# Peptides against a protein of PDB entry 4QMF, part 154

Target 1, 175 residues: chain A of PDB entry 4QMF
Amino acid sequence: ESSFMTLFPKYRESYLKTIWNDVTRALDKHNIACVLDLVEGSMTVKTTRKTYDPAIILKARDLIKLLARSVPFPQAVKILQDDMACDVIKIGNFVTNKERFVKRRQRLVGPNGNTLKALELLTKCYILVQGNTVSAMGPFKGLKEVRRVVEDCMKNIHPIYHIKELMIKRELAKR

## One batch from the design tools (peptide; made by RFdiffusion4, then SolubleMPNN)

Design b2_p28_3_s1 (from b2_p28_3, 10 letters changed)
Fold by OpenDDE base, seed 2:
Structure b2_p28_3_s1 (fold): chain B 175 residues (1-175), chain A 28 residues (1-28)
Amino acid sequence: as target 1 above (175 residues)
Amino acid sequence: MKEEEEKKEEELDKELDKLSEELLKEAE
């Protein structure tokens, strides 16, 4: 048997309660058991005797990880698909100065979220910037690109350089 | 020097926003 647990912040409790039946139903299709512990503030997934694919537990682990980081269920549940990967990028430790952190994080999002949307388009990923993490879902290659842009931005490398590079690559791929 | 760097970053921010808008518009 395999089991994974993820803690979630208190502000996610109400939302997780509302969608937990949906989580249970989605995981039941794969015979993965799950538990929401409101006292501890944790989510747990585990294999059962009826679990056929042992690898699905890793996707279930990723599901609760994404949910803990504010990814909405309709998006997070897509992680159970074979072709979908995810990454949770911790950005809180790159900069000690709070103001600098906020500015660099905001730069990733951009006015009206345009920068983030552009990055999503170029990498074919879903990207959510929340708190001290950036959650991304998509193809592995795209995830690698997202992580590079995100981490470099937090290291004070302006996203424009990567966006331009990705745009060039995209145009070349169309030829 | 610090002021010049800040102005440069602001210019890059504006350029990035413009570029992003153009990309998103083309993708529609």
Scores: peptide ipSAE 0.625, ipTM 0.922, DockQ to the pose 0.975
Fold by OpenDDE base, seed 3:
Structure b2_p28_3_s1 (fold): chain B 175 residues (1-175), chain A 28 residues (1-28)
Amino acid sequence: as target 1 above (175 residues)
Amino acid sequence: MKEEEEKKEEELDKELDKLSEELLKEAE
């Protein structure tokens, strides 16, 4: 039997408690067991004897990983679908200066989240910027593009260059 | 030099926001 555990920050505890029954129900459909440990601050998923799909445990692992990084349950649970992939991009180690970090992270989001929404549209992904991570869900190709834009942004390559490129590619694809 | 770079970045920020809004409006 396979088991995976992830830690979550304290500020997520109340939310995770609220939605944990829904998590349990979603995973029960696949005969995956799960445990929320409030003392340790961890989530665990585990295969059971009734688990018939060996690949689903990896998706369950991804589910709790996404939840730990503030992805809301209605979105995170979509990872259990066969056609959905995800990526958790660590952005906290690209810049040592806190102000510079905040500025670059904010640049990725943009005013009213417009930049992020544009990137979501262009890559056909869901994207959440929270703390020191960017969580993304969508097709593999889109995820690759998201990671490039995100990491380059943290490396001081302005997102506008990538957005323009993606827009051009999108227009070409419409022909 | 630093001030000039910051000004350039701010201009790009504004341009990006405009571009993003236009894209999102078109998609609605």
Scores: peptide ipSAE 0.624, ipTM 0.922, DockQ to the pose 0.972
Fold by OpenDDE base, seed 1:
Structure b2_p28_3_s1 (fold): chain B 175 residues (1-175), chain A 28 residues (1-28)
Amino acid sequence: as target 1 above (175 residues)
Amino acid sequence: MKEEEEKKEEELDKELDKLSEELLKEAE
């Protein structure tokens, strides 16, 4: 049997308690067991004797990872689908200066979230910027593009260059 | 030099926002 555990921040506890029955129900369909440990502040997923496809445990692992990074359950649970992949991009270590970090992170989001929405559209991904992480869900090709844009932005490469490039690629693909 | 770089970044921010809005509007 295989198991995976993920820690979550304290501020996430209330939400996780609220949706945990839904998590359990979703995983039960695949005969994956799960545990929410409020004392440790952890989520655990485990295969059972009845688990049909052992590979589903990896998706369950990703589910709790996404939930720990503030992805809402209705979005995170989509990771259990065969055609869905995810990535959790750590952005907190690219810049030591707090103010510079905040500015570069905000640049990824843009006014009214327009930059982020544009990036989501161009990559066909869901993207959530929270704290020191960016969570993304979508096709592998799109996820690779998201990671490049996100990391480059934190390295002080303005997102506009990548957005323009992606727009050109999108236009060419429509032909 | 730093001031010029900051002004350039602000210009790029504005351009990006405009471009993003246009893209999103077309997609609606």
Scores: peptide ipSAE 0.624, ipTM 0.922, DockQ to the pose 0.972
Fold by OpenDDE base, seed 5:
Order: C-alpha cells, then structure tokens, then sequence
Structure b2_p28_3_s1 (fold): chain B 175 residues (1-175), chain A 28 residues (1-28)
C-alpha cells in the first residue's frame, strides 16, 4: 500500500470542497482512494487492493499537489494522462526582501500576463504563478525550460534573454 | 549606478513586452 498526503492553505478549502466529488470520480477510475480532511487541511490519496497500475499513485500525488497550489481541477486532472508531467517551483526562498520578490514575480508574469503566455507558447506548458510557487504542466523538456526561466528571474536574470533563446530554437525547429 | 540599473531593467521590461505581444500575435 502506498499513500501520499498534501496540506493546503485555508483559502483553498471552499474550492476543494466544491470539486472533491469530481476528484473522487476521476481517481475511482484508477481504483485510487482519496480523503479530504477539513480539520487538518489535507488531501490524501492511497492505493487499494484493486489498484492495478502502480505508477498511477504518483500521478494522484501530483494531482493533489497541484490542487493545493491553486491549479483548477479541469487543468490539474490532466496530470493523470500518460503524456503529461508537472512541476511545482518554489520561488519564495530566492529573495528575502518582499518588494524585490514582488517585482521579480511580476516581471515573470508581465503586463496583461503577456510574458507568461509567451513562455507557455514557447515551452508548450501550462503555467500558473500563485503566491510563493509556480505550477507548470506539460512535456518534460518544456518543464525544464520553465524552471530555468522562473528560477533565473528570481535570481535577477531578466526573462528576455531566455525568451529570445527559445524563440530562436523555435524558428530553427520549423526548418 | 542604481538608477542606471533600474533604467536598464525598465528598458528590458518594455522590450520583453513588445516581443511577447509580437509572438502571441503571430501564433493566432
């Protein structure tokens, strides 16, 4: 038996309650059990005697991790697909100064979210910036690129350098 | 020196926004 638990912040409680039946139904297809604990503020997934795929529990773990970090269920549930990977990047520990942190995080998003949308397009990933984390879903290579851009941005390396590089690579791949 | 660095960052921010808009428009 394998089991994984993830804590979630209080502000996610209401949303998680509304979608938990959908979570249960999605995981039931794979014979994975799940529990929402509102007192502790946790989500748990575990294998059952009927679980036939040992790898699916890891995807279930990732599902609750994504949900805890504000990824909407319709997007997060895609992690159960074989061709989908994810990454949760912690960005809150790179800078101690709050103002500097906010500035660098905003730089990653850009005006009207244009920078983030451009990065999503170039990496073929879904990307969500929320609080002290960046959640990403997509192909492994794309996720690696996202992590690089995000962490470098928090280290005060401007995203423009990486965006230009990715654009060049994209053009070369079209040939 | 700090002021010069801030100006440089602002210029890069503007350039990045323009580049992003162009990329997104071409992809439509």
Amino acid sequence: as target 1 above (175 residues)
Amino acid sequence: MKEEEEKKEEELDKELDKLSEELLKEAE
Scores: peptide ipSAE 0.623, ipTM 0.922, DockQ to the pose 0.975

Design b2_p28_3_s2 (from b2_p28_3, 10 letters changed)
Fold by OpenDDE base, seed 3:
Structure b2_p28_3_s2 (fold): chain B 175 residues (1-175), chain A 28 residues (1-28)
Amino acid sequence: as target 1 above (175 residues)
Amino acid sequence: KKEEEEKKEEELDEELEKLSKKLLEEAK
């Protein structure tokens, strides 16, 4: 039997309490048990004797990881689908200067989130920028592209270069 | 030098916004 635990920030507690029954229900379909520990501030998923698919526990691990990083449940639960992958990109350690960090993070999001939405469209991914992490869900190819853009942005490579590249690639693929 | 770099970044920001909006509009 396998078990995975993820800690979550205090500010997520109220939300997680609200949706935990839904988490339980979703995981019950796969005979995965789960526990929300409000004292420790942790989520745990574990296999049971009735767990049939051994790979589902890894997806359950990813589910709680995504939830801990502010991904809404209706989106995060999609990770349980066979064709869905995810990535949690740590961005907090690329820049020591807080103002520079905030600026680069905001650049990734863009006005009204337009840059992020554009990137989502081009990569066929869901992307959430929150705190010191970027959470992404989608195909492996798209996730690789997202990570590149995100990390490069934090390294002061403007997202426009990647967006242009992806747009060109998209147009070529339509032909 | 710093001011010039900031100006360049702002220009790129504006261009990116235009491209993003265009892409999103076309996707509708």
Scores: peptide ipSAE 0.651, ipTM 0.933, DockQ to the pose 0.978
Fold by OpenDDE base, seed 2:
Structure b2_p28_3_s2 (fold): chain B 175 residues (1-175), chain A 28 residues (1-28)
Amino acid sequence: as target 1 above (175 residues)
Amino acid sequence: KKEEEEKKEEELDEELEKLSKKLLEEAK
């Protein structure tokens, strides 16, 4: 028997309450049990005697992790698919100065989110920048690229260098 | 020096925006 628990911030409670029945239904298909604890502010997933694939619990763990970091359920639930991986990148520790942090985070997103959208296309990932974390979902290779761009951006390496590189790689891959 | 660095960053921001828009447009 395996179980995982994730805490979520208070501002996420209302949303989680609204989608929890959907979470339960999605996990029931895999015989994974789940609990939303509003008092503690936690989500728990656990295997049952009927769980056929023990590895699915790890994906369930990732699901609640993503949900805790503001990823919408329709996107987060895709983590249960075999070909889908995720990464939660902590960005809050790279810069101590709040203004600098905000500036670099905004640079990653770009005007109208265009930088982020470009990065999503180039890496074939879903990317959400929220608070002190960046959540990404997609192929492992793409996730590695996302993490590099995100962390480097927070280290004051302008995203343009990586975007150019990824664009070149994309063009080369078409040949 | 700081002003020059800020100007450079702004130029990179503008270039990145142009590249991003181009990519997004080409991808339709």
Scores: peptide ipSAE 0.652, ipTM 0.933, DockQ to the pose 0.968
Fold by OpenDDE base, seed 1:
Structure b2_p28_3_s2 (fold): chain B 175 residues (1-175), chain A 28 residues (1-28)
Amino acid sequence: as target 1 above (175 residues)
Amino acid sequence: KKEEEEKKEEELDEELEKLSKKLLEEAK
């Protein structure tokens, strides 16, 4: 049996409690057991003797990881699909200055989230910026592009350069 | 030099916003 555990911040507790029955139901379809520990503040997923696909436990691991990073359940549960991958990008270690960090993170999101929405469209990914991490879900190629844009932004490379490049590539692909 | 860099960043921010809006509108 394989088991994976992730911790979640206290502010996620209420939400996780409300959706945990849905998590359980989704994982039960794959015979993956799960536990929400409110005392420790953890989520655990486990294979069982009835688990048919042993690889699904890795997707279950990713599911709880995404949930811990504030991805809503209706989006996070899509990770269980075969064609869906995810990435959790740590952005908190690129800049030591808090103000600079906030500024660069905000630049990635843009006014009303428009930059992020544009990036989502161009990469065919879902992207959520939360705290010191960026969670992304989508095709592997798109995830690589997201990670590049996100990390470069935190390294003070303006997202516009990547957005322009992706727009050009998109136009070329339509022809 | 810092002021020039800040001005450049602001210009890029504005351009990015314009491009983003255009892209999102065309996608509708």
Scores: peptide ipSAE 0.652, ipTM 0.933, DockQ to the pose 0.980
Fold by OpenDDE base, seed 5:
Structure b2_p28_3_s2 (fold): chain B 175 residues (1-175), chain A 28 residues (1-28)
Amino acid sequence: as target 1 above (175 residues)
Amino acid sequence: KKEEEEKKEEELDEELEKLSKKLLEEAK
């Protein structure tokens, strides 16, 4: 028997309540049980005697982790697919100055989210910047690239250097 | 020096925006 629990912030409670039946239905297909605890502010997933694939519990763990970090259910549930991986990148601990943090985070997103959209296209990932975390979903190679760009940006390495590199690689791959 | 660094960062921001827009338009 395996179980995983994730805490979620209070501002997510209303949304999680609205989609929890959908979460339950999605996990039931794999015989994974789940519990939403509104008092503690936690989500729990666990295997049952009917769970066939023991590895699916790890994907269920990732599902609740993504939901806790504001990824919407229609996107987060894709983590249950075999070809989908995810990463939750903590960005709040790279700088102590709040103004510097906000500036670097905004640089990662860019005007109208164009930098983030470009990065999503180049890495074939979904990327969500929320609070002190960046959530990403996609192929493992793409996720590694996303983490590099995100962390470097928070370390004051401008994203343009990585975007240029990824664009060159993309053009070479078309040949 | 700080002012020069800020100016450089702004230039890089503008260049990044241009590249991003170009990429997104070409992908349509």
Scores: peptide ipSAE 0.650, ipTM 0.933, DockQ to the pose 0.976

Design b2_p28_3_s3 (from b2_p28_3, 13 letters changed)
Fold by OpenDDE base, seed 5:
Structure b2_p28_3_s3 (fold): chain B 175 residues (1-175), chain A 28 residues (1-28)
Amino acid sequence: as target 1 above (175 residues)
Amino acid sequence: KKKEEEEKEKKLEEELDELSKKLLEEAK
């Protein structure tokens, strides 16, 4: 028997309540049980005696982790697919100055979100910048690239250098 | 020095935005 628990911030409570029946239904297909605790502010997933694939519990763990970090359910539930991986990148601890933090985080998004959309296209990932975390979903190779760009950006390496590199690689791959 | 750094950053941001828009348009 395996179980995992994730805490969520108070501002997510209302949304999680509205989609929890959908979460339950999605996990029931794999015989994974789940619990939403509104007092503690936690989500729990656990295997049952009927769980066939022991590895699915790890994906269920990732599902609740993504939901806790503001990823919407229709996107987060895709983590249950075999070909989908995810990463939650903590960005709040790279700088102490709030203004510097906000500035560097904004570099990842760019005007009208164009930088983020470009990065999603180049890495074949879904990317959500929210609060002190960046959530990403996609192929493992793409996730590694996303993490590098995000962390380097928070370390004051401008995303333009990585975007140029990824664009060159993309053009070479078309040949 | 601060003003110079801000100007450099602004130029990089503009260049990145142009590259991003180009990429997104070509992908359509």
Scores: peptide ipSAE 0.609, ipTM 0.925, DockQ to the pose 0.949
Fold by OpenDDE base, seed 1:
Structure b2_p28_3_s3 (fold): chain B 175 residues (1-175), chain A 28 residues (1-28)
Amino acid sequence: as target 1 above (175 residues)
Amino acid sequence: KKKEEEEKEKKLEEELDELSKKLLEEAK
């Protein structure tokens, strides 16, 4: 049997409690057991003797990882689909200055979240910027593009250069 | 230098926002 555990911040506790029955139901379809530990502040997923596909435990691991990083359940649960991948990009270690960090992180989001929405559209990914991480879900190719844009942005390469490039590529692909 | 960098960033942000809006509008 395989087991994976992830810690979640205290501010996620209330939400996780409200959706945990849905998590359990979703994982039960795959005979994956799960536990929400409110004392430790952890989520655990584990295979059972009834688990048919042993690889699904890795997707379950990713599910709880995404939930811990504030991805809503209706989106996070899509990770259980075969064609869906995810990435959690750590962005907190690129700069030491808090103001610079916030500024560069905000570049990814843009006014009214338009930049992020544009990036989501261009990469065919879901993207959530939260705290010191960026969570992304989508096709593997798109995830690679997201990681590049995100990390470069934190390295002070403005997202506009990548957005322009992706827009050009998109137009070329339509022809 | 700081003022110049801020102005440059503001310009890039405005341009990016415009491009983003255009893209999102066309995608509808």
Scores: peptide ipSAE 0.613, ipTM 0.927, DockQ to the pose 0.943
Fold by OpenDDE base, seed 4:
Structure b2_p28_3_s3 (fold): chain B 175 residues (1-175), chain A 28 residues (1-28)
Amino acid sequence: as target 1 above (175 residues)
Amino acid sequence: KKKEEEEKEKKLEEELDELSKKLLEEAK
């Protein structure tokens, strides 16, 4: 038997309560058990005797990880698909200065979220910038690019350099 | 130095926003 537990911040409690039946239903299809502990503030997923695919527990682990980091359920549940991967990038430790942190994080989003949308398109990923993490879902190649852009941005390398490169590559691929 | 950095940042942000808009429009 395999189990994984993830803690979630208090501000996610209300939302998680509202969608937990949907989480349960989605995981039941794979015979994965799940528990929402509101006292501890944790989510747990477990294999059962009826779990057929042992690898699905790892995807269930990723599901609760994504949910804990504010990814909406309709998006997060896609992690259960075979071709979908994810990454949760911790960005809170790159900069000690809070103002600098906020500024660099905002660079990833851009005006009206245009930068983030562009990055999503170029990498074929879903990307959510929330708090001290960036959550991404998509193909491994795309996720690799997302992590590079995100971490470099937090290291004060402006996203424009990567966006330009990705745009050029995209244009060349259309030829 | 601070002013120079701010100006550079502003320029990069403007350029990136324009590129992003162009990309998003073309993708529709």
Scores: peptide ipSAE 0.611, ipTM 0.926, DockQ to the pose 0.948
Fold by OpenDDE base, seed 3:
Structure b2_p28_3_s3 (fold): chain B 175 residues (1-175), chain A 28 residues (1-28)
Amino acid sequence: as target 1 above (175 residues)
Amino acid sequence: KKKEEEEKEKKLEEELDELSKKLLEEAK
């Protein structure tokens, strides 16, 4: 039997309490048990004797990881699908200066979130920029592209260069 | 130097926003 635990920030507690029954229901379909510990501030998933697919526990691990990083449940639960992958990109350690960090993080989002939406479209991924992490869900190829753009942005390479590149690639692929 | 960098960033941001809007509109 396998078990995985993820800690979550205090500000996520109220939301997680609200949706935990839904989490339980979703995981019950796969005979994965789960526990929300409000004292410790943790989520745990574990296999049971009735767990048939051994790979589903890894997806359950990813589910709670995504939830801990502010991904909404309706989106996060999609990780349980076979064709869905995810990535949690830590961005908080690229820059020591807080103002510089905020500026670079904001570049990923852009005015009205247009940059982020464009990146989502180009990579066929869901992307959430929150706190010190960027969470992404989608195909492996897209996730790789997202990570590149995100990390380069935090390294002071403006997203416009990657967006232009991806747009060109997209146009070429349509032919 | 700082002012020049800020101006450059603003220009890039504006260009990126325009490109993004165009892309999103075409995708509808």
Scores: peptide ipSAE 0.614, ipTM 0.926, DockQ to the pose 0.936

Design b2_p28_3_s4 (from b2_p28_3, 11 letters changed)
Fold by OpenDDE base, seed 2:
Structure b2_p28_3_s4 (fold): chain B 175 residues (1-175), chain A 28 residues (1-28)
Amino acid sequence: as target 1 above (175 residues)
Amino acid sequence: SEKEEEKREEELDKELDELSRKLLEEAR
């Protein structure tokens, strides 16, 4: 049997409590057991004797990881689909200066979230910037691009260069 | 200078937003 656990921050507890029945139901379809521990502040997923596909536990692991990082359930649960991958990009350690960190993180999002929306469109990914992490869901190729843009942005490489590149690639692909 | 770098970044920010909005508008 395989088991995975993830911790979640206290501010996430209220939300997780409200959706946990839905999490349980979604995982039950795959015969994956799950536990929400409010005392420890953890989520656990585990295979059972009835688990048909042992690989689904890895997706369940990803599900709780995404939920812990503020991805809403209706989006996070899509990770259980075969064609969906995810990535949680830690951005908090690229910059030591808090002000610089906030500035670069905001640059990634852009005014009215336009930059982030553009990046989502170009990569065919869902992207959530929250705290010290960026969560992304989508095709593997798209996720690779997201990680590149995100990390480079935190390294003070302006997102415009990648956005332009992706736009060009998109136009070429239409031909 | 630091001021010049800041101005350059601001210009890039503006350009990025413009490009982003254009892309999103065209995609609709």
Scores: peptide ipSAE 0.657, ipTM 0.936, DockQ to the pose 0.969
Fold by OpenDDE base, seed 3:
Structure b2_p28_3_s4 (fold): chain B 175 residues (1-175), chain A 28 residues (1-28)
Amino acid sequence: as target 1 above (175 residues)
Amino acid sequence: SEKEEEKREEELDKELDELSRKLLEEAR
């Protein structure tokens, strides 16, 4: 039997409490047990004797990881699907200056979230920028592109260059 | 200078937003 635990920040506690029954129900379908520990501030997923799919525990691990990083449950639960992958990109260690960090992070989002939505469309991914992480869900190829754009942005390579490149690639793919 | 660099970045930000909005509008 396998078990995975993820800590979550205090500001997520109220939300996680609200949706935990839904998490339990979703994982029960796969015979995966789960525990929300409000004292420790952790989520745990465990295989049971009835767990049949050996890969589902890793997806359950990813589920709680995504939830810990502020991904809403209706989106995060999609990770349990076979065709869905995810990535949690740590962005907090690229820049020492807080103001510079905030500026570069905001650049990924853009006014009204337009830049982020454009990137989501181009990569066929869901993307959430929150705190010191960027969470992404989608096809592996798209996730690779997201990570590149995100990390490069934090390294002061403006996202416009990647967006233009992705747009060109998209147009070529239509032919 | 840092001021000039900031100005260039702001210009790129504006261009990126415009490009993003166009893409999103096309997709609708």
Scores: peptide ipSAE 0.658, ipTM 0.937, DockQ to the pose 0.962
Fold by OpenDDE base, seed 5:
Structure b2_p28_3_s4 (fold): chain B 175 residues (1-175), chain A 28 residues (1-28)
Amino acid sequence: as target 1 above (175 residues)
Amino acid sequence: SEKEEEKREEELDKELDELSRKLLEEAR
């Protein structure tokens, strides 16, 4: 039997309580058990004797990881699909200066979220910037591109260089 | 200087936003 546990911040507790029945129902279809511990502030997923696909537990692990990082349930639950992958990129440790961190994080989002939406379109990913992490869901190729742009931005490499490159590649693929 | 670098970054920010908006508009 396999099990995975993730901690979640206190501000997520109310939301997780409201959607936990939906989480349970989604995982029951795969015979994966789950537990929400409000005292510890943790979510746990476990295989059962009826679990057929041994790989689904890894997707369940990713589900609770995404939920802990503020991804809404209707989006996060898509991770259980065979063709969907995810990545949680830690961005809080690249810069020690808080003001510099906020500035670089905001640069990823852009005015009215335009930069983030453009990056989502170019990589065919869902992307959420929240706190000290960036959560992404999509194809592996797209996820690799997202991580590169995000980490480089936190390292003071402006996203425009990557966006231009992705746009050129997109145009070439249409021909 | 640091001030000159900040100005260059602001210019790139504006260019990036314009490029992003164009992409999103064309995709509609």
Scores: peptide ipSAE 0.658, ipTM 0.937, DockQ to the pose 0.968
Fold by OpenDDE base, seed 1:
Structure b2_p28_3_s4 (fold): chain B 175 residues (1-175), chain A 28 residues (1-28)
Amino acid sequence: as target 1 above (175 residues)
Amino acid sequence: SEKEEEKREEELDKELDELSRKLLEEAR
């Protein structure tokens, strides 16, 4: 497919308007066209006749997906780099009780975001918790680890077990 | 019991935060 679209929530509109020129410039380097539709509330990316790398459209797709989930542009645009992958983890369907959902989601973040920062360090990923999704960017190996920790946390497996395991692995790798 | 489980989770939360802070401080 040469064209991809993603919807974004209304609260994201103002921000997307402010950074869209930067999005356009970033994608122009790859001859990928993009459209911000404020009426529909959508972002679209598409290949052009001048697109020389057809695979870049998939990264452009990921870019708008990340932007729709509140990832800031300076971070999201890094997805266009060859060594950068991403994952959008849906967490809203693991728990039906809203209070329990909020509690488990907050456990991923921790006081002052310490747990999330620790997980970012251990996995070498960027991680953003927003609404019913967790967006992550980094090496593929790290992304797998993030998804495991995030989903297990929503399944009521406490993150401490994974953090301890990752810390041990990290320490062993330094030797 | 539910009360006991909640207490255990709270203790794990505290331990996790302490562990996280230590990791972040050492990495600085």
Scores: peptide ipSAE 0.659, ipTM 0.937, DockQ to the pose 0.967

